# Peptides against a protein of PDB entry 3WG5, part 232

Target 1, 218 residues: chain A of PDB entry 3WG5
Amino acid sequence: LAKNIVYVAQIKGQITSYTYDQFDRYITIAEQDNAEAIIIELDTPGGRADAMMNIVQRIQQSKIPVIIYVYPPGASAASAGTYIALGSHLIAMAPGTSIGACRPILGYSQNGSIIEAPPKITNYFIAYIKSLAQESGRNATIAEEFITKDLSLTPEEALKYGVIEVVARDINELLKKSNGMKTKIPVNGRYVTLNFTNVEVRYLAPSFKDKLISYITD
Target 2, 218 residues: chain A of PDB entry 3WG5 as posed
Amino acid sequence: LAKNIVYVAQIKGQITSYTYDQFDRYITIAEQDNAEAIIIELDTPGGRADAMMNIVQRIQQSKIPVIIYVYPPGASAASAGTYIALGSHLIAMAPGTSIGACRPILGYSQNGSIIEAPPAITNYFIAYIKSLAQESGRNATIAEEFITKDLSLTPEEALKYGVIEVVARDINELLKKSNGMKTKIPVNGRYVTLNFTNVEVRYLAPSFKDKLISYITD

## One batch from the design tools (peptide; made by RFdiffusion4, then SolubleMPNN)

Design b2_p24_1_s4 (from b2_p24_1, 11 letters changed)
Fold by OpenDDE base, seed 5:
Structure b2_p24_1_s4 (fold): chain B 218 residues (1-218), chain C 218 residues (1-218), chain A 24 residues (1-24)
Amino acid sequence: as target 1 above (218 residues)
Amino acid sequence: as target 1 above (218 residues)
Amino acid sequence: SSSLASGGGVRIEADGGGRQPKTS
């Protein structure tokens, strides 16, 4: 019987246009191989709103389920990472990770202080993050509070509050726990039941360009 | 008689946090050497709003005049580049360059179409760009139209409309034409008269990191 | 060490119409 292929790729660092290219490349490979799903191991402090929105759109246009996995322990889906997660088909977190802190900023001043976004921008991202939560059947109130309170959650809290679907220590536990779950958003207009009953895990490596960008952004 | 030192540095490509680091490095070197001015040869299609705002702030905090020079022919100060220029002490353009096209976007969709910024964001950047124009005594109406009409101007038009101060073919012509001009914004709270009467031009090279980032962003 | 502290805010772009070169 043909094994269900699950791709696993890592995205680490700031969310940028290059991060979009990584998402696009990884998802495209998994789509071309008709994978059952792709798991993106995400560790990000945040990044660009544009790149984030493009990544969300890329996930939403995916022909296969995209699972965001906040991994390894010590990783975060902070800021833009939370939006990406909320835009995905399934969210998992490893113990010792975090999600949230989604307040939009105009950037950092020369002294390293945050340049606050005007209320109009903040309200736009509140509406956007709530939309992502609503579309995915996740907690829209907490999604709003990720901005309004700059809230950060543990995996256990995020699970409890209905922000995420799985707490898992590793890929094997993730596959086991998510097996038989429905995607939180449609794949090609349909909610898919994940089938991890005879999976082959294939790891995608970052390209040379991806490594170079990561080295420069770190 | 001690020669007035003018630094010249190049910034090319997308405006990012790394572009901020380049601006900061270049201006800091010129400040440390008590340069009469620094000329930044700018060629950018645009980039990040946060990085742009930080760059503007870095220019405004400069202890020396910062001249933005849209150079070489074929270059642009598009989008974020226009804001940076409008935030600077003097703007010059080479023939065959452009300035404008400042419409804020949330990014590009997967199909390469622009994700429009919500009206609230657009209005914020309209107010911001108009403020930069007003603070520098430049054409705030045209600055607004760089967003509302996505207007792009030639050097001759930009000069005519009071967006820029100099059209110059090269650094020598720029120095000649800008000699005796007052900065359009203060340096340490004072408008400075540029003194290019016995200048030594010193070129700053991009760091290895700067080159690497440019190579990846191109 | 990129001097811009990695603080967790969504950063808004002022992207002008610069054609991102399509990586062909």
Scores: peptide ipSAE 0.098, ipTM 0.594, DockQ to the pose 0.537; fails the geometry check
Fold by OpenDDE base, seed 4:
Structure b2_p24_1_s4 (fold): chain B 218 residues (1-218), chain C 218 residues (1-218), chain A 24 residues (1-24)
Amino acid sequence: as target 1 above (218 residues)
Amino acid sequence: as target 1 above (218 residues)
Amino acid sequence: SSSLASGGGVRIEADGGGRQPKTS
């Protein structure tokens, strides 16, 4: 019996237009091979709103399930990372990771202080993050509080509050725990039951461009 | 008599955190050499609000006059570029350039459509651009209309409306026309009279990092 | 490669406060 393929790719650092290109490339490769899913190991402090929205849209347009996995321990799906996670087909977190802190900002001043976003931006992103939570059947109240209280959650809290679906230590545990779960959003208009029985894990490496951008943004 | 040094540097492409690093590097070099001024040849379609605000602040903190020169013909100081110009000690434009189109957006959707900024963002940037215009003694009504009407101006219109100070075809004409002008904002708390008599023009090259980032963003 | 028409909008970030200031 031919093994179903599960792709694993890593996305680390700030969410930018280049991060969109990474998501698009990785998902496209997995789509071309009719993979059972792609798992994105995500570690991000946040980034740009536009890139985030485009990434969410790219995930929603995916022909295969996209699993956001906040990994490794010490990683975060902070700010833009939380929106991306909430826009995905399944969220997993490793122990010792975090999700949340979604208050929109205009950026950082030279002194490192936050340039606050005006209330209408905040309200726009509240509406947006709540919509992502509602569409995925996740906790929209906590999604709002990721902004209004700048809340960050542990994996255990996020699971408890119905923000995420899985806590897993590694890819093998993730595959085991998520096997038989339904996607939280549709794939091609249908909720898909994940089948991680007898799968082959394939790791996608960053392109030379991806490595160069990561090196420049760090 | 030792020639006063005028530095010329080029900044092209999107306004990002890397563009801030370019501005900071170029201004710092010119400050270290106690230059009479630095001229930044600017060609930008716009970019990030945070990077723009930091660039404006870096210009305002400059120990020497920073002249924004929208150059060459065909260049623009669009969106974020307009804010940077309005935050500078002197604005010049070459014939066949443009300034304006400052309507804030959240970004572009995958279909290339504008993701509109909510009205409070728009109002925030209206207040901000008007403050830059007022502080520099430039036309605050036109600055507002760069947002509210998404207005773009020719050099001749921008000069006529009191948005900019100089129209010049090249660096030599710019130096000639701006000689004896006062800075539109203070340098170290004082308005400076530009002295471009008997100057040496020194061109600053982009760093390897600057070139690499430009190559990746294009 | 379609040059994404980098239209002239001022772009906003949604960044979480978790950036520890890069210690110089």
Scores: peptide ipSAE 0.040, ipTM 0.423, DockQ to the pose 0.438; fails the geometry check
Fold by OpenDDE base, seed 2:
Structure b2_p24_1_s4 (fold): chain B 218 residues (1-218), chain C 218 residues (1-218), chain A 24 residues (1-24)
Amino acid sequence: as target 1 above (218 residues)
Amino acid sequence: as target 1 above (218 residues)
Amino acid sequence: SSSLASGGGVRIEADGGGRQPKTS
């Protein structure tokens, strides 16, 4: 029986225009193979809002389910990573990961202090993160508090509050727990029931360019 | 034969948290009656980004098609209005209206000069407006140019470039031209074919509060 | 002390209303 394919790829570091190219490439490969899903192992402190929103858009345009997996232990979907997660078809977190801390900033001053976003900007991101939460049937109150209180959650808290769908230690536990779940957003205009029964896991290696840019941004 | 109901409501002026309350109320009334659609006659110079994104979210969460109709002649879906339109199930424009001019601003200085958004914010809105265009199958290049070039389009240009779906002089022409069109975004996870054959048009009056706040914001 | 590297804040600015200049 032809095994359904699940792709796994890593996205690590700051969210930049190059991170968009990685998401686009990974999802495109998985789409071309008509994969059951792609799991993106995400570890990000955040990054550029434009790149983040383009990534969210690329996920929402995906012809296949995109699972954001905050992995490995010690990783985070911080700031932009939380938005990307909330824009995805399913969020999983490994134990010892975090999600949240989404306060928009203008940048850093010369002394490393945060330049706060003007209230209008904060309010835009509040509206945006709430939209991602509501469109995905996730906790929009907590999504707002990721900004207003700079809230960060453990996997157990995020699951408890309905921000994420799965806590899993590894890909095998993730596939086992997410099997039979519906996507939290549509795939090609339909909510898909994930079928991880008898799957082949294929790992996508970062391109040579991915490795080079990760090396420059680490 | 029970006529399918189409609601028509007006939203005019600056996009504020109160404008969200208007959209929410209008759409909720139309949802409760299981209307075929609601047409929102939109005339806005723009407003708050937070309110705009909340409105986009409320439209995307609608259980019925929400048609944004830039009306009457002389009206605009400027700035925030363009985002709201691009977040909707169908965009119509009357002759002599405009859509675009979406360059994000921090606000106005004391002398009325525009305080430009920092590049990161501009880039966020570029990503956001492109997401709305792409999710709706509308021209994402033009959506970006609404910001990068502060582009404004006529109805004829907007239709030509695939930014909008209908040019109509009035509600009757709108219903006639949009009959049989599919929604540009899903309604309850499905692309709906609009059925405006044998419809009853119901006008929603602004609440007393709507009138008062419009009076204060005009 | 794992300095939670405050990631690059999501930066979004609201587009203000393009007031067409009131023709005086």
Scores: peptide ipSAE 0.033, ipTM 0.279, DockQ to the pose 0.189; fails the geometry check
Fold by OpenDDE base, seed 3:
Structure b2_p24_1_s4 (fold): chain B 218 residues (1-218), chain C 218 residues (1-218), chain A 24 residues (1-24)
Amino acid sequence: as target 1 above (218 residues)
Amino acid sequence: as target 1 above (218 residues)
Amino acid sequence: SSSLASGGGVRIEADGGGRQPKTS
């Protein structure tokens, strides 16, 4: 019996156009091989709204399940990373990670103070993050509070509040716990039941371009 | 006589995929109107290598001259911004700006210490930045030192060392000083002499998307 | 909407300068 392939790839650092290219490349590889899923080990402090929205759209257009895994311990799906997670088919977090702090900003002033986004932009992202939560059957109240209270959650809190689906220490525990779960959003218009029985795990290395780009962003 | 149009657009913050989208949009608008040039007011602390390389490629594929203007005072073309500048048809800087600090890093560790790039990545960017400098007839030694010494220069130093072409306080002084200069790289395979006589300056506002994305990256 | 994709100004970053938010 052909082993179901699960791809694992790492995306670390700021969310940018290159992060989009990484997601697109990784998902495309996994789609081409008709993988059971791709797990993205995500560690991000946030990044750009457009890149984030494009990444969310690319995930939602995936022909296979995309699992966001906040990993390793000490990693975060912070800010833009939370939106990406909420736009995905399944969210997992390792112990000692965080999710949230989604309040948009315009940037930093010369003195290092935050330049606040105008209410129009904040309200747009409140509506957007709530939509992602609602579409995925996740906690839309907490999703809003990620912006309005700049809330950050532990994996245990995020699971308890229905923001995420899995707490797992490693890929093996993630596969074990997520086996038989339904995707929180459709894959090709259908909710897919994950089948991680008899899987082959394949790690995707960053391309030379990916290594190069992560190097400049960070 | 139809006035030659010069577009001016602002790109501020981290270099990301959305920054690429901004460059692409701005250059495309200016190409569609057969503008004499587009001036990009650049203020960046750096960003992603892929986005940077894609931006450089997009600039080099431009049907019109793209002028990078490090502006306003206090702005920088730092790290990835320096590569973008070196890939452009003309570099200008306002007094009180900076350029350089191009040493690539993998990011920051949990303790806030820099994670150094492996020599392979550093050497790749040394070769790349030197290529950009050589292709544009700019100082390849200083371009290398932007990485190897993490060198940052004032506008006066950058001009003196042949890294940039113009020091200008504002758009009017930039147009005046760059009038009659040849582009440092080809436009459609030809070096173009800039003609800023009888120009109409048009400012491109960030799109709603541009405003939204800069808000998320910064 | 097509208009939100064309220009980057909104940062959704946790801490100033790309610092990972610490879990409280």
Scores: peptide ipSAE 0.103, ipTM 0.385, DockQ to the pose 0.067; fails the geometry check

Design b2_p24_2_s1 (from b2_p24_2, 13 letters changed)
Fold by OpenDDE base, seed 4:
Structure b2_p24_2_s1 (fold): chain B 218 residues (1-218), chain C 218 residues (1-218), chain A 24 residues (1-24)
Amino acid sequence: as target 1 above (218 residues)
Amino acid sequence: as target 1 above (218 residues)
Amino acid sequence: RPAAVEIEAIGNRHLSREQNRILF
């Protein structure tokens, strides 16, 4: 019997236009093969709001479920990564990871100090992150506090507060725990029940392009 | 008699963290070889303010003169490129190029409309661009208007208004015209008189990294 | 590293995909 395919890809580093291309490539491959889902192992300190919004849109337009998995231990879905996670079909985190710290900044001064975003920008992203949380049936109050308090959560706290759906140590535990879960946002206009019975896991290697980008962004 | 070396490198595309690495690599090579100067052939539509500010700082910290040359014809030093140029030791432009259009934006909406920067951000960059102009003895009023009016100038206008120092069709004309000019900002704390008598021109090839980045950003 | 405000020339569509370069 042909096994359903689950793709696993890694996205590490800053959220940029190149990160969008990585998401697009990975999701497109998984869509082409009619995968049961794609799992994105995400480790990001944050990045650009523009790239983030494009990534969220690309995830929302996916023909298959996109699972954001904050992995490995020590990884984060910080800042832009939190928005991406909140825009996805399912969020998982490994123990020892973090999510949050979503306060928009204009960047860093020459002395490394944060250049604060004006209130209008902050309020825009408060509205946006709350929308992502509401649309996905996740905790919109905590989503707001990711900005207003620069809140960061452990996987256990994020699960407890209804920000994420799964805590898992590895891909096998993730597949086991998420089997039978409904996506938090629709796939092709419908909430999908994930079926990870009798699946083949395929790892998507970073393209030469992706490897160079990661080498450049590290 | 050992010829003085002038390096020439190309930087094309969006101003990003990768563009910073290109500037850093190119300037470092030229510094290591005690070059008389480096000429950066710049063609950019703009990019990130963060990368731009880092590039400006890297140029200002250069042990050798950094000449920004807007080249070839049809190229631009738009937006972030204008700031980089204004932060450099000498600005040259080829005929048929442009400089300016420096209004900061927050980005583009999903419909492609510009998301306006709040006045606080705009005012910050007005102050910054005016500082770059003042520090380099260039036209600070025009520098402000690059933001407030989204002003773009021809090479002839930019020269006329005291924004740039040289109009040149090619590297040979640039070297000829800039010979004996003082840098507009200090090199190692001193304004340097450029000496392009009996120089060897060395072209720095984009690294494999740079080629892939350009391929990725195109 | 400083402000991810895009300082890009309004006319270039390539910038249009790069919405709010607010660094998160």
Scores: peptide ipSAE 0.052, ipTM 0.285, DockQ to the pose 0.196; fails the geometry check
Fold by OpenDDE base, seed 5:
Structure b2_p24_2_s1 (fold): chain B 218 residues (1-218), chain C 218 residues (1-218), chain A 24 residues (1-24)
Amino acid sequence: as target 1 above (218 residues)
Amino acid sequence: as target 1 above (218 residues)
Amino acid sequence: RPAAVEIEAIGNRHLSREQNRILF
């Protein structure tokens, strides 16, 4: 019996192996309860490519729709966050948020200068991000430009260019606007039409482990 | 019961984690008292991007309208200060103040020369500042030019171009002119019409901690 | 597996400790 439940969880900060554990935990809880969807409120500057790819895989393997919501205003799905969003079933952004700036780097030097990734790595991630966009029926040209031009977009631009599906001020507006939308990628091999009619919203709090690691990584 | 109270607090100097604590404290006090609004008299040359983004988030999460007032004459909402202003419910400027010059940098060299931010960073903040402007119905083109052209504006120019809402000489003129204006962003999901009819103005002093840190950072 | 490739937008809080140096 479909429980008319939507989960909402927050993921904030750098994308690391610990961020993967957060995604896995949140999605697993929502799967166990047969939720209609989970909304992940995402605010990230980016992070590790390995963790990002694992998160994308975990989202794609979800038994329920995973909605990435760049929230609150001032948040970003930057760099690794953009890949995660593009790998998800639906992307929403709040006004005042951003998406993009996906160019891979090897790190930062002591003076804060970027250590550039070699062309081999850059080209790998160009192909990867384009694949995510194409699979989801999102703008693959813009996805490439997130790397090649270090492009970043507003919610309005991202919507206009077909990178995202919804601009919403809050969870209630998100649910209202995304109601009746099809997932951009399959859930268990099928595209799902979202039904947010008379749903209960359940918030997932970060675990104690989640809080501790956030404190250490900040 | 709505207390017909408007708080006024001063924030001066570089934008840091401590400036975030000041914003948070001041807004929290005004929220607790259910004030009609808080006016933050802002004078800043800029500062840290991370602190700035947190301040913007804190303003956007406010339970009451937050008015940024670039004051007194000679003050600026420069760089990070412009972002903070654009993230707020209403912007006012006193005559003889300035706003803009928002280009991100990595810092200063030992000789005082600017260390340029890479395009990835610059483009991120272009998207971010445009998003803040668009969300608030302010001039996103000018917001971009604050970065791309290092543009700075007078109060008269900022008003003319739709970057700010009010030019006012003092708090009394600000209250008079902003009375009946709608907030440029929502308060708790709703646009609020400001009512400054028969308001008590309460000044918030910096805490002892605020004074001590200002002394250390100056 | 490719080394510590970071895909970060440098403006956000969680910029590596070095990225927290972005100033306006």
Scores: peptide ipSAE 0.048, ipTM 0.323, DockQ to the pose 0.089; fails the geometry check
Fold by OpenDDE base, seed 3:
Parts: structure tokens; sequence; C-alpha cells
Structure b2_p24_2_s1 (fold): chain B 218 residues (1-218), chain C 218 residues (1-218), chain A 24 residues (1-24)
């Protein structure tokens, strides 16, 4: 019996236009092979709001389920990463990871202090993050508090509050726990039930381009 | 007689956190060698406002004069590049280059249309670009119009309107024309008179890291 | 320092320039 394919790819570092290209490339490969899903191992401190919104849009336009997995231990879906997660078909976190701290900032001062976004920007992103939470049936109150309180959650808290769907230590546990779950948003206009009973895991290596940027950004 | 050193480095592409690292590295090398100046050959369509403001700040903290040179022909100091230029000690442009188009935008829509910045963001950057122009004794009215009218200028127009200081075809003409000019902002709290009568030009090659990112972003 | 405001010239169609400005 031909095994269905699940792709796994890693996206690490700041969310930029290049991170969009990584998401687009990885999702496109998985779409072309009619994969059961793609799992993106996400580790980000945050990044650009434009790249973030483009990534969310690319995920929502995916022909296959996109699972955001905050991995490995010590990783985060911080700031922009939380928005990406909330825009995805399923969120998983490994123990020892974090999610949240989504307050928009305008940048850092000379002394490294945060320059706060004006209330209009903050309010825009409050509305945006709440919309992502509402559309995915996730906790919109906590999504707002990721901004208004700079809230950060453990995997256990995020699961408890209905922000995420799975806590898993590794890909095998993730596949096992998410098997039979419905996507939190539609895939091609339909909520998909994930089937991970007979899957082959394929790792997408960073392209030469991806390795090159990671070497530069790390 | 020991020749004073002028460094020349190239910064091309989108203004990002990596572009900040390039500016920081290049300026630091030139500072360590007590160079007479560093010339940054700038070619940018724009980029991130945070990186831009960090770069401006790094330039203003430079122990040596930082000259922004829009080069080669066909290059631009567009958008973020204009702010960087206005924050620098001297601006030069090659014939066939452009400067301006500084309107802040929030992003692009799915159809590639510009999403406009709310008036509060636009007004913030109007105030910021005007401050850079005023501090450098450059045309603050034109600096505002780079935003309010999306104005772009030729080198000849930019010189005529008092936005830039030099039009030069190459590094040798730039050194010749800028020799004896005062910096438009202080270096270590003092306006410096540039001395390019007996200089050695040293080109800073992109680091392996820089070449790696350029290969990825191009 | 205002974060990820992309101040880019209109020409590059692909990346949503405005959204780039906000660092999260």
Amino acid sequence: as target 1 above (218 residues)
Amino acid sequence: as target 1 above (218 residues)
Amino acid sequence: RPAAVEIEAIGNRHLSREQNRILF
C-alpha cells in the first residue's frame, strides 16, 4: 500500500521575506507531491509583520494542511511566529518551548530599548490576531493578551487555553496525537481530517540558498 | 608621507538587519584603521524601517565620516536608502541614479497592491525625515515631499534642491569634488573637513557571509 | 527606532512592503 507522505521542514530565525520564500518553497514541494501534510518545525524570535502576513496568507492558500510545530526544546514561536501559528491548520509545541509576546513594536532605540508602536498599529494587530484566532476556533482573548499583556505561554498553558492543539516531544508523537484531528482552518475550502496511520516522513533539507542564509543570519 | 586611507564598500539590495550588520562591520573596520572616511556605494530599492533607523544611528555614531554614494549608474537610494543618505555625513550620486520615494507603506496585498500606512505612521516618518534633513542642513521641504508626493529626484535635481552634496561619475571624481567639504553632520561632536589630497583607496570586499546573502537575495 | 516599516520604492511587486515594517 503506497504510504502517504508527510513532509517535515525547518524554518529557524527571524521572519523575513526570505522566510516567506522558504515557506512558499516548502509548501509548494509538498503540494506538488500531494502530501498528506507538511510539518514546519518553527523556531523564531519574531520578525517582520509584512513577511508574517504574507506567510499567513501563503499557509491559508495551501492545497495541503500546514502544521506549525514549535521545535526543538528551547525554540519559540515568539511574536510573528505566534501569528503564523494562529494562521495555520494545526499548532503543535514541544515541551520546553514558548509562544506569544506579540506586541507590535516600531523598533529598538540606540540603547536597545523597545520603541512602542502607536495605538493605531497595536489596535490593527489586535484585530488581526483576534481574526486569526476566531477563524481557527482558537482563544481570541488570549490572542489579544499576547499583545496587550505581552503574554507568553508554555505548551501546557497554550493547550489548556485553547491556543494550540498538540503538545508533542517529537515528530512521531506529533503524528500520533494529530492523527484524526480536523484542521482548524479549511484546506481548499474544506476542513480536512488528518490521516497519519500509514505515512512516510520526508525531510526537506534547506536548499543551498537556505543554508547560505542560515549561515548568515545565525 | 603615509597616505590617509579611504575605505570603499558596497551595500546592495533590500535594507534589512543584515544590511545593518554590513554597515556596522564596514564602519568598524574603517574606524579601527582611523580612516579619513568610508564611502558606501549604496544601491537599494528600500527595505525595513527598523534596519534603516538602526543604520542611521550607526552612521551618526561613527568615529569617521560616512559618505553615502549612490552608485553605479542605474542604482538608487530609494525609500529607506534616502533616509540613510540623509542621516550620513555626505551624500553623493552618480549620473543616472535616483533618490527619494520615501512614503512609508505597511505592505503589499495579495494582488501585489500597496497597503498604505495609516496617517500616524506617515506623519512619524515625515517628522523623522525632516529631522534628518534639518540636522544635516539639507532641504527639509523636499525631504517631506519624498513622502507626501512620493517624489524621486535625479542627481542634478537633488543637488540643485540641496538634498545632496556631490554628483560624481566615479570614486576618483567623488574624492576630488568632496575634498575640502565639511561633513553635513558632526563626527564625534565636530564637523570634519574632508581631506582627500593624499589618500589610498581600499576596497572592502564582502565577507564570505556578505557574498552568501547577496547570492541568496539576488 | 520604528521597526519593520519597509520604506521601499513601489517597484518590487512581490513582497507586501507595508507589512514588513512592524517587527514582531
Scores: peptide ipSAE 0.055, ipTM 0.287, DockQ to the pose 0.191; fails the geometry check
Fold by OpenDDE base, seed 2:
Structure b2_p24_2_s1 (fold): chain B 218 residues (1-218), chain C 218 residues (1-218), chain A 24 residues (1-24)
Amino acid sequence: as target 1 above (218 residues)
Amino acid sequence: as target 1 above (218 residues)
Amino acid sequence: RPAAVEIEAIGNRHLSREQNRILF
């Protein structure tokens, strides 16, 4: 029986235009090999709104299921990471991770204080995040509260409230628990039932460019 | 049976004088071929008020129905995009998209803060957007609130409030759902019943100029 | 002309520059 391929790749750090390039590269590789899915191990404090929106769009245009996995323990899908997760085909979290805190800001002042986004900006992203939640059949009220209350959730809370689909300790538990689940958004216009029977897991390493930029941005 | 042609074209990015040229080119091609309609896949954060007003005028002068489709998922018809949509013959949205946030501004300061428009300008655009909504038989109260409250809506909310006519995941679902609907504004002085039975979908690609300007403007 | 009026949502280039500046 031909093994179905599942790709696993890591995205760590701030969401930037370079993070978009990483998503694009990883998803494209998995698409070219007609993988069953790609799992993105996500650990981000957030980042740029434009890059986030482009990443969400790239995920939604994927020819294969994209699973966002908040991993390892201690990681977060914070701020922009939450939007990316909510835009994906399936969300998983490892124990000891977090999701939420999505209030947009204009940046930081010279003293490190937050420059608040104007209400126009906040309201746009409230609508946007609610739309992502609704499209994916996830909790839109909690999605709004990620902004309006800067709410952050544990994996257990996020699962309980219907924000995420899986709590898993590792890739093997993730594959086991998500096997037979339907994607929360369509792939090529159809909801896909994930088939993780007889799979080969392939890890994608960061490129040399990926390593260099991470090193410069850290 | 001769196939009726439906054109599909994309307009992405800021609303500028160049965006007007794109609308003009796309609509003109579809007019020349006596298409049943053109669908404009719109993804815009907004842009210039003058360009927006010219685009609305160009749509209203169209010899064929112009359908604004907020697409793909994650896209928005934000700000100027909302005015353009409200000026069109039919509005559709994909799940995961947004519409609204229409408050005019004079621009941004060097620090990135919004320069507020004077009340005179704000009041002008309130009257203008309400007029577009009223002319199209759409919710004028919500249209005003897109400015006065910087309100943004999901597709489901926009449909519920009578701002848009269709929620559709793709072009095929859009054609299916909009088939037999009347245009919300007249075409050549008459309200047109859309006929999407036995249609050929033709995609219009961006010109080389379109690609170059998008590349320079990104 | 309301030519300098940007009817921009948050996603506009200045708000794409400010979405470039909008940090989540």
Scores: peptide ipSAE 0.110, ipTM 0.300, DockQ to the pose 0.098; fails the geometry check

